# Designs tried in a protein design run: peptides against a protein of PDB entry 1IK9. Part 10

Target 1, 211 residues: chain A of PDB entry 1IK9
Amino acid sequence: MERKISRIHLVSEPSITHFLQVSWEKTLESGFVITLTDGHSAWTGTVSESEISQEADDMAMEKGKYVGELRKALLSGAGPADVYTFNFSKESCYFFFEKNLKDVSFRLGSFNLEKVENPAEVIRELICYCLDTIAENQAKNEHLQKENERLLRDWNDVQGRFEKCVSAKEALETDLYKRFILVLNEKKTKIRSLHNKLLNAAQEREKDIKQ
Target 2, 207 residues: chain A of PDB entry 1IK9 as posed
Amino acid sequence: MERKISRIHLVSEPSITHFLQVSWEKTLESGFVITLTDGHSAWTGTVSESEISQEADDMAMEKGKYVGELRKALLSADVYTFNFSKESAYFFFEKNLKDVSFRLGSFNLEKVENPAEVIRELIAYALDTIAENQAKNEHLQKENERLLRDWNDVQGRFEKAVSAKEALETDLYKRFILVLNEKKTKIRSLHNKLLNAAQEREKDIKQ
Target 3, 195 residues: chain A of PDB entry 1IK9 as posed
Amino acid sequence: MERKISRIHLVSEPSITHFLQVSWEKTLESGFVITLTDGHSAWTGTVSESEISQEADDMAMEKGKYVGELRKALLSVYTFNFSKESAYFFFEKNLKDVSFRLGSFNLEKVENPAEVIRELIAYALDTIAENQAKNEHLQKENERLLRDWNDVQGRFEKAVSAKEALETDLYKRFILVLNEKKTKIRSLHNKLLNA

## One batch from the design tools (peptide; made by RFdiffusion4, then SolubleMPNN)

Design b2_p28_2_s3
Fold by OpenDDE base, seed 5:
Structure b2_p28_2_s3 (fold): chain B 211 residues (1-211), chain C 211 residues (1-211), chain A 28 residues (1-28)
Amino acid sequence: as target 1 above (211 residues)
Amino acid sequence: as target 1 above (211 residues)
Amino acid sequence: DEEKKKKEEEEKKKKEEEEKKKKEEELK
């Protein structure tokens, strides 16, 4: 089961933050449980897949698009854009919400809720779920932080090896050229010495021919 | 201001999860606000630095050690080891907690709480704080995830450059040796040719002398 | 006398060939 808790403001009680819990299995389309609380009272309703399908049909909206709007309204909370307006009557236990666009406002859905007999239990469970979510997110954060620190060390190690490889390549090139020049100069000196011996032998032969 | 919410079990109400909120400025040693709730009622007390110092003295415990025990008791919740036992009287509003060791149990602290007139407001604020903490932790997790993905890409890039540098070093060494051997062989051939010319010139001179 | 001179010339030629080979090996 998946769960999302959101802060909402009711049109009837704009000064009191309400909490909207939605619980579902795998997809919101398969139905969900909606719970509303003000921190003192709680109200719960179950919405079936058939009700979601009927609401989509009544709106002349494609089911996937309708479920997409439900997800934005019920799971995101009214973001800073107040695109979704929430209404609840404590007397009728009727919950409905509207999508407000620039030129058109329309009812997106409505649910009958039932007042919970023991709201404190629902509130405690909601707080427990929040604390468990915090603990899980903290454990994920600590894991990601340790992995980040590992990756930084691994990056620095490979970077340092890469820089050493570049420097070692330049040093190798320089050393090989120096060694090459030394051996080449020895061979050039030997060639020059042999040429001088050939010139001297030719000059001696020319002297021996001239007696 | 720092805040921590923990689940606790009261000895008097072990079947009902209570929530212990502790709020402090910079250090728990400077004093704190303690709030207890069962999801219906709330109780709050303020503990001063002077009260903490007095409780440490009354316990004959060094202040830093005492504050260390307070931190473990009040901020960690009773971990799975049930080392800390919490007691609260709704009638007296007296909250006290004990440290349970194998051979010794002792009272670690006691606080007078006051029943909150509007517990729903305290509960709503507590839920808001939990939701804000979840949102902050989610944003940190998303940031760390993106940073880890960046570091993995950067590691793979440097690793690939390093492998190319190693291969390029080996290729350079091989190419420089091949070029060196070619030029050296040319010089060796020239030296051999000059030696043969010297030997021929010496043989011609020896023929000219025998003649 | 001529056979001794021929042997000394062959030994001298062999030494010159060995020194030439040694110089060619020192030149390898």
Scores: peptide ipSAE 0.008, ipTM 0.793, DockQ to the pose 0.000; fails the geometry check
Fold by OpenDDE base, seed 3:
Structure b2_p28_2_s3 (fold): chain B 211 residues (1-211), chain C 211 residues (1-211), chain A 28 residues (1-28)
Amino acid sequence: as target 1 above (211 residues)
Amino acid sequence: as target 1 above (211 residues)
Amino acid sequence: DEEKKKKEEEEKKKKEEEEKKKKEEELK
């Protein structure tokens, strides 16, 4: 089961933060349980997949688009710029919400909620879920931090090896060329010496023929 | 101001999860505000640095060790294996907690709490703090995840450059040695050819003298 | 006749020294 808790402001009680809890299986489209609380009282309702489909049809909205709007309204809270307005009557237990666009405001959905007999239990469970979520997210953060530190060490190690490899390649090339030049110059000197000996021998032979 | 919320079980109400909120400035030693709630009622007390010092003295415990035990008891909840036991009387508003060791249980501290007139406000603020903490931790988690993905890409890039550098170094060494051997062999062949020409010239001169 | 032969021998020696120098430069 998935759960999302969001803060909402009711039009009737704009000074009192309310909490909207939605719980569902896999997708919001398959139905959900909605719980509203003010930190003292709680109200709960179950919304079926058939009710979601009927609301989409009554609105003449494509179901996937409607569910997308439900997700924004119910799981994100008011969202940026009060795009969703929430209304609740404590007397009738009727909850409804509207989407406010520049040109049109329209009712997006409505639910009959029931007052919870033991709101303290629902509130305690909600706080427990928040604390569990904090602990889980902290453990994930500590894990990611350790992985980040590991990856940074591994990056520094390979970077240092790479720099050493580049320098060692340049040094190797320079050393091999220096050694090559030395041996080549020795061989060139030997070739010149042998050519000079051949020229001297030829000049001596031309003298011996001239007697 | 720092805050920690933990779950505790009261000896008087072991079936009802209570929440212990502690709020402090920089260090718990400098004093703190303690709030207890059951999701319906709330109780609050302020503990001064002088009271913490007095409790440490009354216990004949070194202050740093005492504050260390307070931190474990009040900020970690019951901890592993019920090492801390919490007691609260709703009638007297007297809160006390004990440390349970194998050989000795002893009272670690006690506070007079006051019943909050509007517990719903305290509970709403507590839920708000939990939701804010979740949002902050999620944003940190998303940031760390993006950094991890960046570091992994950067590591793969440098690793690939390093492997190419190693292979290029080995290829360079092999190519330079091959070229070196070719040129050296050419010079050795020229030296041998010049030596043979010198030997032939000497043999021809010896024939001309015998002639 | 002797002066012409000496000049031809000096020119031949100069050409042989230039060819020797050219071969030494080609060997450099």
Scores: peptide ipSAE 0.008, ipTM 0.792, DockQ to the pose 0.000
Fold by OpenDDE base, seed 1:
Structure b2_p28_2_s3 (fold): chain B 211 residues (1-211), chain C 211 residues (1-211), chain A 28 residues (1-28)
Amino acid sequence: as target 1 above (211 residues)
Amino acid sequence: as target 1 above (211 residues)
Amino acid sequence: DEEKKKKEEEEKKKKEEEEKKKKEEELK
């Protein structure tokens, strides 16, 4: 079961933050349980897949688009306050909400809720879920932080190896050229020496022919 | 102001999860506000720095150690259930807690609470804080996730550059040696040729002298 | 005839010196 709690402001009670809990299995389209609380009273209703389909049809809206609007209205809580307006009557237990567009406002959906006999249990369970969610998110945060620190160390290690590889490549090239030049110059010197010896031998032979 | 909410089980009401909120400025040692709720009623008390010091003195415990025990008892909620026992009387509004060690249990602290007239406001504010904390933790988790993905990309990029540097070093060494061998072999061939010419010239000169 | 032979030997020496210089330049 998936669950989302959001804050809403009711048009009937604008000074009192209400909490809207929506619970569903896998997808909101398959139906959901809605719970409304003011921290003293709680109201619950079940919305079936058939009701969601009927509301989409009554609105002449494609079901996936309608469910997308339900998801924005019922799950996003802290959206721009003015896009969705929530209404609830404690007497009738009728909950309805409107989407406010620039040029057009329309009713997006409505639910009949029932007053919970023991609201304290619902409120305690809601707080428990919030605390569990905080603990899970903290554990994920600590895990991600440790992984971040690991990745940063691993990056620094590879970066340092890369810099050493660059320096080693340059040093190797320089050393190889130096060694090569030394050997080449030795060979050039031997060639010059041998050439001079050949010239001297030729000059001596030319002297020996001239008696 | 720092704040921690935890679940506690009261000895007087073991079937009902209670929520313990502690709020403090910078350090718990400077005093704190404690709020207890069952999701219907709420009780609040203020604990001063002087009361904390007095309780530490009465216990013959070093203040920092005592505050360390307060921090474990009042802020850790989900510790092993049996280490700290919480007691509360709704009639007297007296809250006390005990530390249970293997061989010794002792009272760690006690607070006089006052029943809140409007518990719904306290409960709503508590839920709001939980929802804000969830949102903040989610934002931190999303940030850390993106940072981890960045660091992983950066690691892969440097790793790929390192591997290319290694391959380029090996290729450079191989190419330089091949080029050097070609030039050196040319010079060695010239040396051998010149040496043979000198030997031939010497042999011819020795023939010319014998003639 | 002797002067012509001397000139040819001087030209041959000059060519050998130029070829030596060329080989020394090829050896640089």
Scores: peptide ipSAE 0.007, ipTM 0.793, DockQ to the pose 0.000; fails the geometry check
Fold by OpenDDE base, seed 2:
Structure b2_p28_2_s3 (fold): chain B 211 residues (1-211), chain C 211 residues (1-211), chain A 28 residues (1-28)
Amino acid sequence: as target 1 above (211 residues)
Amino acid sequence: as target 1 above (211 residues)
Amino acid sequence: DEEKKKKEEEEKKKKEEEEKKKKEEELK
């Protein structure tokens, strides 16, 4: 089961933050349980897959698009954009919500809710879920932080080895060329010396032929 | 202001999860506000720095150690170890808690609480704080996850460059030595050829002298 | 006299061949 709690503002009670809880299995399309609370009273309703399909058909909206709008409305709250407006009558237990576009407002959905007899139990369970979610998210956060610190150390270590490898490559190239030049110059000097000896021997032979 | 909410079990109502909220400025030692709720009723009390100091003195405990025990008891709940036991009388509004060690149980602290007139407002604000904390922790987790993925990419990139640098260093060394040997062998061949020419010239000169 | 000259020429050839070998070894 998946669960989401959001804060909403009812048009009838704009000064009182309400909490909208939605619980579903795998997909919101398969139906869901909706719970509304003001921290004193709670109201719950079950919405079936057939009701969701019927609301999509009544709106002449493609079902996947309609479920996408339900997800935005019910799981995100109104958000700062006031794109979704929530209405609830405590007398009739009728909950409905609208999508407000720039040029058009329309009813997106409606549910009959039932007043919960023991709202304290529903509220306690809601707070428990919030505390569990906080604990899970904190544990994940601490894990990700430690992993991030590890990866940063590992990156610094490899970066430092890479820089040393670059410098060592340049130093090796320079040293090998210096050694090569020295040995080549020695061999060039020997060649020049041997050429001079050949020239001297040829000059001496030319002197010996000239007696 | 810092704030922590924990779930506790009261000895008087072991089947009903209670929530203990503690709010403080900078340090718990400077005093705090304690709020207890069962999801229907709420009770609040203020504990001053002087009361905390007096309780530490009455226990003959070092103040920093006492505050450390308060932190464990009030901010962590009982935990799975049942090390801390919580008691509350709804009639007297007297809250007290005990530390249970293997061989000794002792009262760690006690507070007079007052029943909140509008518990729904306190409960709504508590749920709002939980939802805000969830949103903040989710945003931080998403940030840390993206940073972790970035650092892993950056590590792989530097590691791949490092391996290429190592291989390129070895290849450079091998290539430079091969080129060096070829040029040296050419010079050695020229030196040998010049020596043979000198020997032939010397042998011809010795023939010309014998003639 | 001819045998002494031949021995001196053989010793000179051996010295030249040893110097040639030493120079070839210095050239390796």
Scores: peptide ipSAE 0.007, ipTM 0.793, DockQ to the pose 0.000

Design b2_p28_2_s4
Fold by OpenDDE base, seed 5:
Structure b2_p28_2_s4 (fold): chain B 211 residues (1-211), chain C 211 residues (1-211), chain A 28 residues (1-28)
Amino acid sequence: as target 1 above (211 residues)
Amino acid sequence: as target 1 above (211 residues)
Amino acid sequence: EEEERERKEEEEKRREEEEERRRREEEE
């Protein structure tokens, strides 16, 4: 089961933050449970897949698009953009919400809720869920932080090996050229010595021919 | 101001999860506000720095160690180890907690709380704080995830450059040796040719002398 | 940079080969 808790403001009680809990299985399309609380009282309603389908049909909206709008209204909380207006009557237990666009406002959905007999249990469970979510998110953050520290170390290690490889390549090239030059110079010296011996032998032969 | 909310179990109401909120400035040593709620009622007390000092003295405990124990008791929640037992009387508003060790149980602290007149406000604010904490932790999680993905890409990039550098070093060494061998072989051939010319010149001179 | 280094090394090698060729042509 998935759950989302949001803070909302009711048109009837704009000074009192309310909390909207939505619980569902896999998708909102399959139906959901909606719970409203003001921290003292709680109200719950179940919305079936058939009710969602009927509301989509009544709105002449494609079901997937309608569920997408429900998801934005019910799961995003009151985003800063006042796009969704929430209304609730404590007397009738009637909950409805409107989408407010620049040129058009329309009712997006409505639900009959029931007052919870023991709101303290619902509120305690809601707080427990919040605390569990905090703990899970903290554990995930600690894990990600440790992974980031690991990856940063691994990056530094490879970077250091890469820099050493570059330097070692340059040093190897320089050393190989130096060694090669030494051997070449030895061979060049031997060639020059042999040429000089040939020239001397030729000059001696020319002297021997000239008696 | 720092805050921690924990779930606790009262000895008097083991079936009803209570929530313990502690709020402080910088350190618990400077004093704190303690709030207890069952999701219907709330109780609050202020603990001064002088009360903390007095409790430490009464316990014959070093203040820093005592504050360390308070931190474990009040901020950790009921850890799985039942090390801390919480007691509260709704009638007297007296809150006390005990540290349970294998061989010794002792009272670690006690506070007189006051019943909050409007518990719904405290509960709403507590839920708001939980929701804000969830949102902050989620944003931090998303940031850490993006950093992790960045670091992994950066690692792969450097690793790939390192492997290319290793291969390029080996290729360079092999190529340089091949080039050097070619030039050395040419010089060796020239040396052999010059030696043969010297031997022939010496043999011709020996023939000319015998002649 | 590495391509420019390889180009400079090839140019320096060509210069050394040309200087060695020129020295060979001056030594005949």
Scores: peptide ipSAE 0.000, ipTM 0.797, DockQ to the pose 0.000; fails the geometry check
Fold by OpenDDE base, seed 2:
Structure b2_p28_2_s4 (fold): chain B 211 residues (1-211), chain C 211 residues (1-211), chain A 28 residues (1-28)
Amino acid sequence: as target 1 above (211 residues)
Amino acid sequence: as target 1 above (211 residues)
Amino acid sequence: EEEERERKEEEEKRREEEEERRRREEEE
């Protein structure tokens, strides 16, 4: 089961923060349980897949698009841009919400809720879920932080090896050229010495022919 | 102000999860506000720095060690190892907690709490704080995840450059040796040719002298 | 003449090696 808790404001009680809990199996399209609370009273209703399909048809909206609007309205909390308005009557237990566009407001959905006999159980369970979620997210944060520290160490190690490899490549090139020049100069000196010996031998032969 | 909410069980009501909120400025040593709730009723008390110091003295415990035990008892929640036992009387509003060791249980602290007139405000604020903490931790998780993905890309890039540098170093060494061998072989061939010319010139001179 | 030719061929090989080195340094 998936769950989302959101903070909302009711048109009837704008000074009192309410909490909207939505619970579902796999997808919101398959139906959901909605719970409203003010921290003292709680109200719960179940919305079926057939009710979601009927509301989409009544709105002349494609079902996937309608479920997308339900997800934005019921799971995002009212973002600071009052795009969704929530209404609830404590007398009738009727909950409805509207989408507000610049020139048009329209009802997006409506639900009959039932007053919970023991709201403290619902509130305790809601707080437990919040604390469990905080603990899970903290454990994930600590894990990700340790992984970041590991990856940074591993990056610094490879970077240092790379810099050493670059320097070692340049040093190798320089050393090989120096060694080559030494051996080449020895060979050049030997060639020059042999040429001088040939020139001297030719000059001596020319002297021997001239008696 | 710092805040921690923990789930606890009271000896008087072990079947009903209670929530313990502790709020403080900078350090728990400077005093704290304690709030207890069952999701319907709430009780609050303020503990001063002087009360903490007096309780440490009464226990014959060093103040820093005592504050360390308060932090474990009041902020960790009861870990699964029942090291801390919580007691509360709804009639007297007296809260006390004990540390349980194998052979000794002792009272660690006691507080007089006052029943909150509007517990729904405290509960709503507590839920708001939990939701705000979840949102903040989610944003931190998303940030750390993006940093991990970045660091992994950066590591793969440097690793690939390092492997290319190693291969390029080996290729450079091989290429330089091949080039050097070619030039050295040319010089060796020239030296051999010059030696043969010298030998021939010497043999011709020896023939001319015999002639 | 032959020593000057060998010197020019060694300078030309050095230039080709420096140009190939520069091309590798510009590709990194």
Scores: peptide ipSAE 0.000, ipTM 0.795, DockQ to the pose 0.000
Fold by OpenDDE base, seed 4:
Structure b2_p28_2_s4 (fold): chain B 211 residues (1-211), chain C 211 residues (1-211), chain A 28 residues (1-28)
Amino acid sequence: as target 1 above (211 residues)
Amino acid sequence: as target 1 above (211 residues)
Amino acid sequence: EEEERERKEEEEKRREEEEERRRREEEE
C-alpha cells in the first residue's frame, strides 16, 4: 500500500491546517482511501475504481488525464500555486475540490466522507507513519552519504593514479627517446670512423700503386 | 531550535502509543520543552537548566552523564531494549521515567506537565513538523542520489581513461623498443659490413706487399 | 663474437629494465 499525507487549507477554515491522507494499492486509478483531519476530528472515505471511472466519464475527461489531475490535487500537497481549492462540509461530510485556472474554475472531484468515531487512533497512526517515514529517510540519507563518501574516495584514488599514469607515459617516451638517441649517435660515430678508415686505406693503396 | 519526536509507551496505557516531543535551544542541558500527546490530549512542560542541574545533583550524578541519560531516554525513542520506562498521571500531570537495568531500576527524571487547552493545535503543529522533516529528508536524499550518480559516472570516465592510459603506456614502450631495435640492427649491420670491407682491404694490401 | 656479445648485453640490460619495471609494478 502506498500512502501520502499532504497539508491542505479548506475554504471554510483557512486558518486551520488540515491534513489529507490518501492511501492506495499500486495505482491511484484502482481506488483509494482518503482521510481528512484537523488534529482533533477525522473523516474517512473510500473511493472505488468504478467511482473514479464514473467521475472521469461525467467530466468527459480521459481516465488517465483525470487520474493525473487527482494525483496532482490529492498527493502533491498545496504547492504555492493555489491551483486546487478544497472544500469540506462537516455537517454533510461532503468533500470536494476544484481546479482553478486563470479564466475558469471547475470541480475536479467530490467524495462522501464519514466521521471517524476514534479520531485519536487515526491521528496516532498518522504520526506513527510520519515517524516511520522520517526514520526510513534518515537511514537512506545516512546510507547515501556513506556511498557518496566512498565514491568520492574512489574517484580521487583513480584520478591520482590516472595523473601519475599520464606523467609516467610522457616521462617514459622522453627517456626512451633520449636513450635511443645516445645509442644511435654512438653507432653513427662508429660508422663514420670506419668509413674514414676505409677511405684512408683506399688512398694509401692508390699511393702504393703510383713508384 | 532543535526538536525530536519519539514514540513511547506509558506504563498506565501500554496499548496506546504516546508521542513525546522534546524541543530545545542548542543543547539539551540548557533546558527543554517536553510535550506528551496521545493524538487527542496534549500535555506540555518546560524544564529549565536549573532543574536539570538540580536533578543531576539530587541523583548524585555528574551533569554531563545525567544529560547524556536524558538524551537517551527522551530523544532516542523506545529502542527495542526497554531500558526506559515512562509513567504519566493524567490527574496530577506528573511525568516520570525510570532506567531499568538488569538488577536495579531507578528514577531518571520527573516533570510537571500542564494539560494543553487546544491539543489540536499542538497535534497539527507536530504533524506539520513531521511533514516538513519528511520533505527536507526527501530533498536531501534526491540530492545525494543525484550526486552519487554523478560521482559514479565521473569514476567510470576516469577509470576508463586510466585503463586506456595504462594500455597506451605499455603499447608505447613496446613500439619504441621495436623501432629502436630495427634502427639499431640496421646500424650494426652497416658496422659489420664496413668492418669486413676494412679487413678485406687489409688482406689485399698484405697480398700486394708479398707479391 | 664481439657483436654477439654486445647484442646479448643489450638484451640482458633490456631484460633487467623490464624486470625492474615489473618489480615497481608489484611494489605499487
Scores: peptide ipSAE 0.000, ipTM 0.796, DockQ to the pose 0.000
Fold by OpenDDE base, seed 3:
Structure b2_p28_2_s4 (fold): chain B 211 residues (1-211), chain C 211 residues (1-211), chain A 28 residues (1-28)
Amino acid sequence: as target 1 above (211 residues)
Amino acid sequence: as target 1 above (211 residues)
Amino acid sequence: EEEERERKEEEEKRREEEEERRRREEEE
């Protein structure tokens, strides 16, 4: 089961933060359980897949688009743009919400909720879920931080090896050229020496023939 | 102000999870505000630095050690080892907790709490804090995930450059040696040719002298 | 590998110096 808790403001009680919990199996389309609380009272309702489909049909909206709007409204909370307005009557236990566009507002959905007999249990469970989520996220954060530190070390190690490899390549090239020049110069000197000896021998033979 | 919310079990109500909120400025030693809730009622008390010091003195415990025990008891919740036992009387509003060691239990601290007039406000604020903490931790986790993905890419890029540098170094060395050997062999061949010409010239001169 | 290549280059240089030395000693 997936779960999301969001803060909402009710039009009827704008000064009191309410909490909207939505719980669902795999997809919000399959239906969900909605729970509303003000920290004193709680109200719960179950919305079926058939109700979601019917509401989409009644709105003449494509189901996937409608579910997408439900997801934005119910799981994101009222974002800072107040695109979704929430209404709840404690008397009728009727919960409804509207999408507010620049020039048009329309009802997006409505649910009959039931007042929870023991709201404290629902509130405790909600707080437990929040604390569990915090602990899980902290553990993930600590893990990611350690991974980040590991990856940074590994990067620095490879970077240092790369820089050493570059320097070693340049040094190798320089050394090999120096060694090559030395040997080559020695061979050139030997060639010049032998060529001079050959010229001298030819000059001596020409002198011996002239007698 | 720092804040921690923990789950606790009261000896008087072991079936009902309670929540212990502790709020402090910089250090727990400087004093703290303690809030207890069961999701219906809330109780709050303020503990001063002087009360903490007095309790440490009364226990004949070094203050830093005592504060360390307070931190474990109040900020960690009852860990899975139930090392700390919490007691609360709703009648007296007296909250106390014990440290349970294998063979000895002792009272670690006690506070008089006051029943909060509007527990719903305290509970809503507590839930808000949990939701804010979740959002902050999610943002940190998303950031760290992106950083880790970046670092992994950067590592792969440097690793690939390093491997190319290694291969290029080996290829350079091999190429330089091949070129060196070719030039060297050409010079050796020229030296041998000149030496043979010198020997032949000497043999011809020896024949001309015998004629 | 680097030491072994350096060793081979030094050994080849030594062989060339030794061959040239022997040729100088045969040519007196």
Scores: peptide ipSAE 0.005, ipTM 0.797, DockQ to the pose 0.000; fails the geometry check

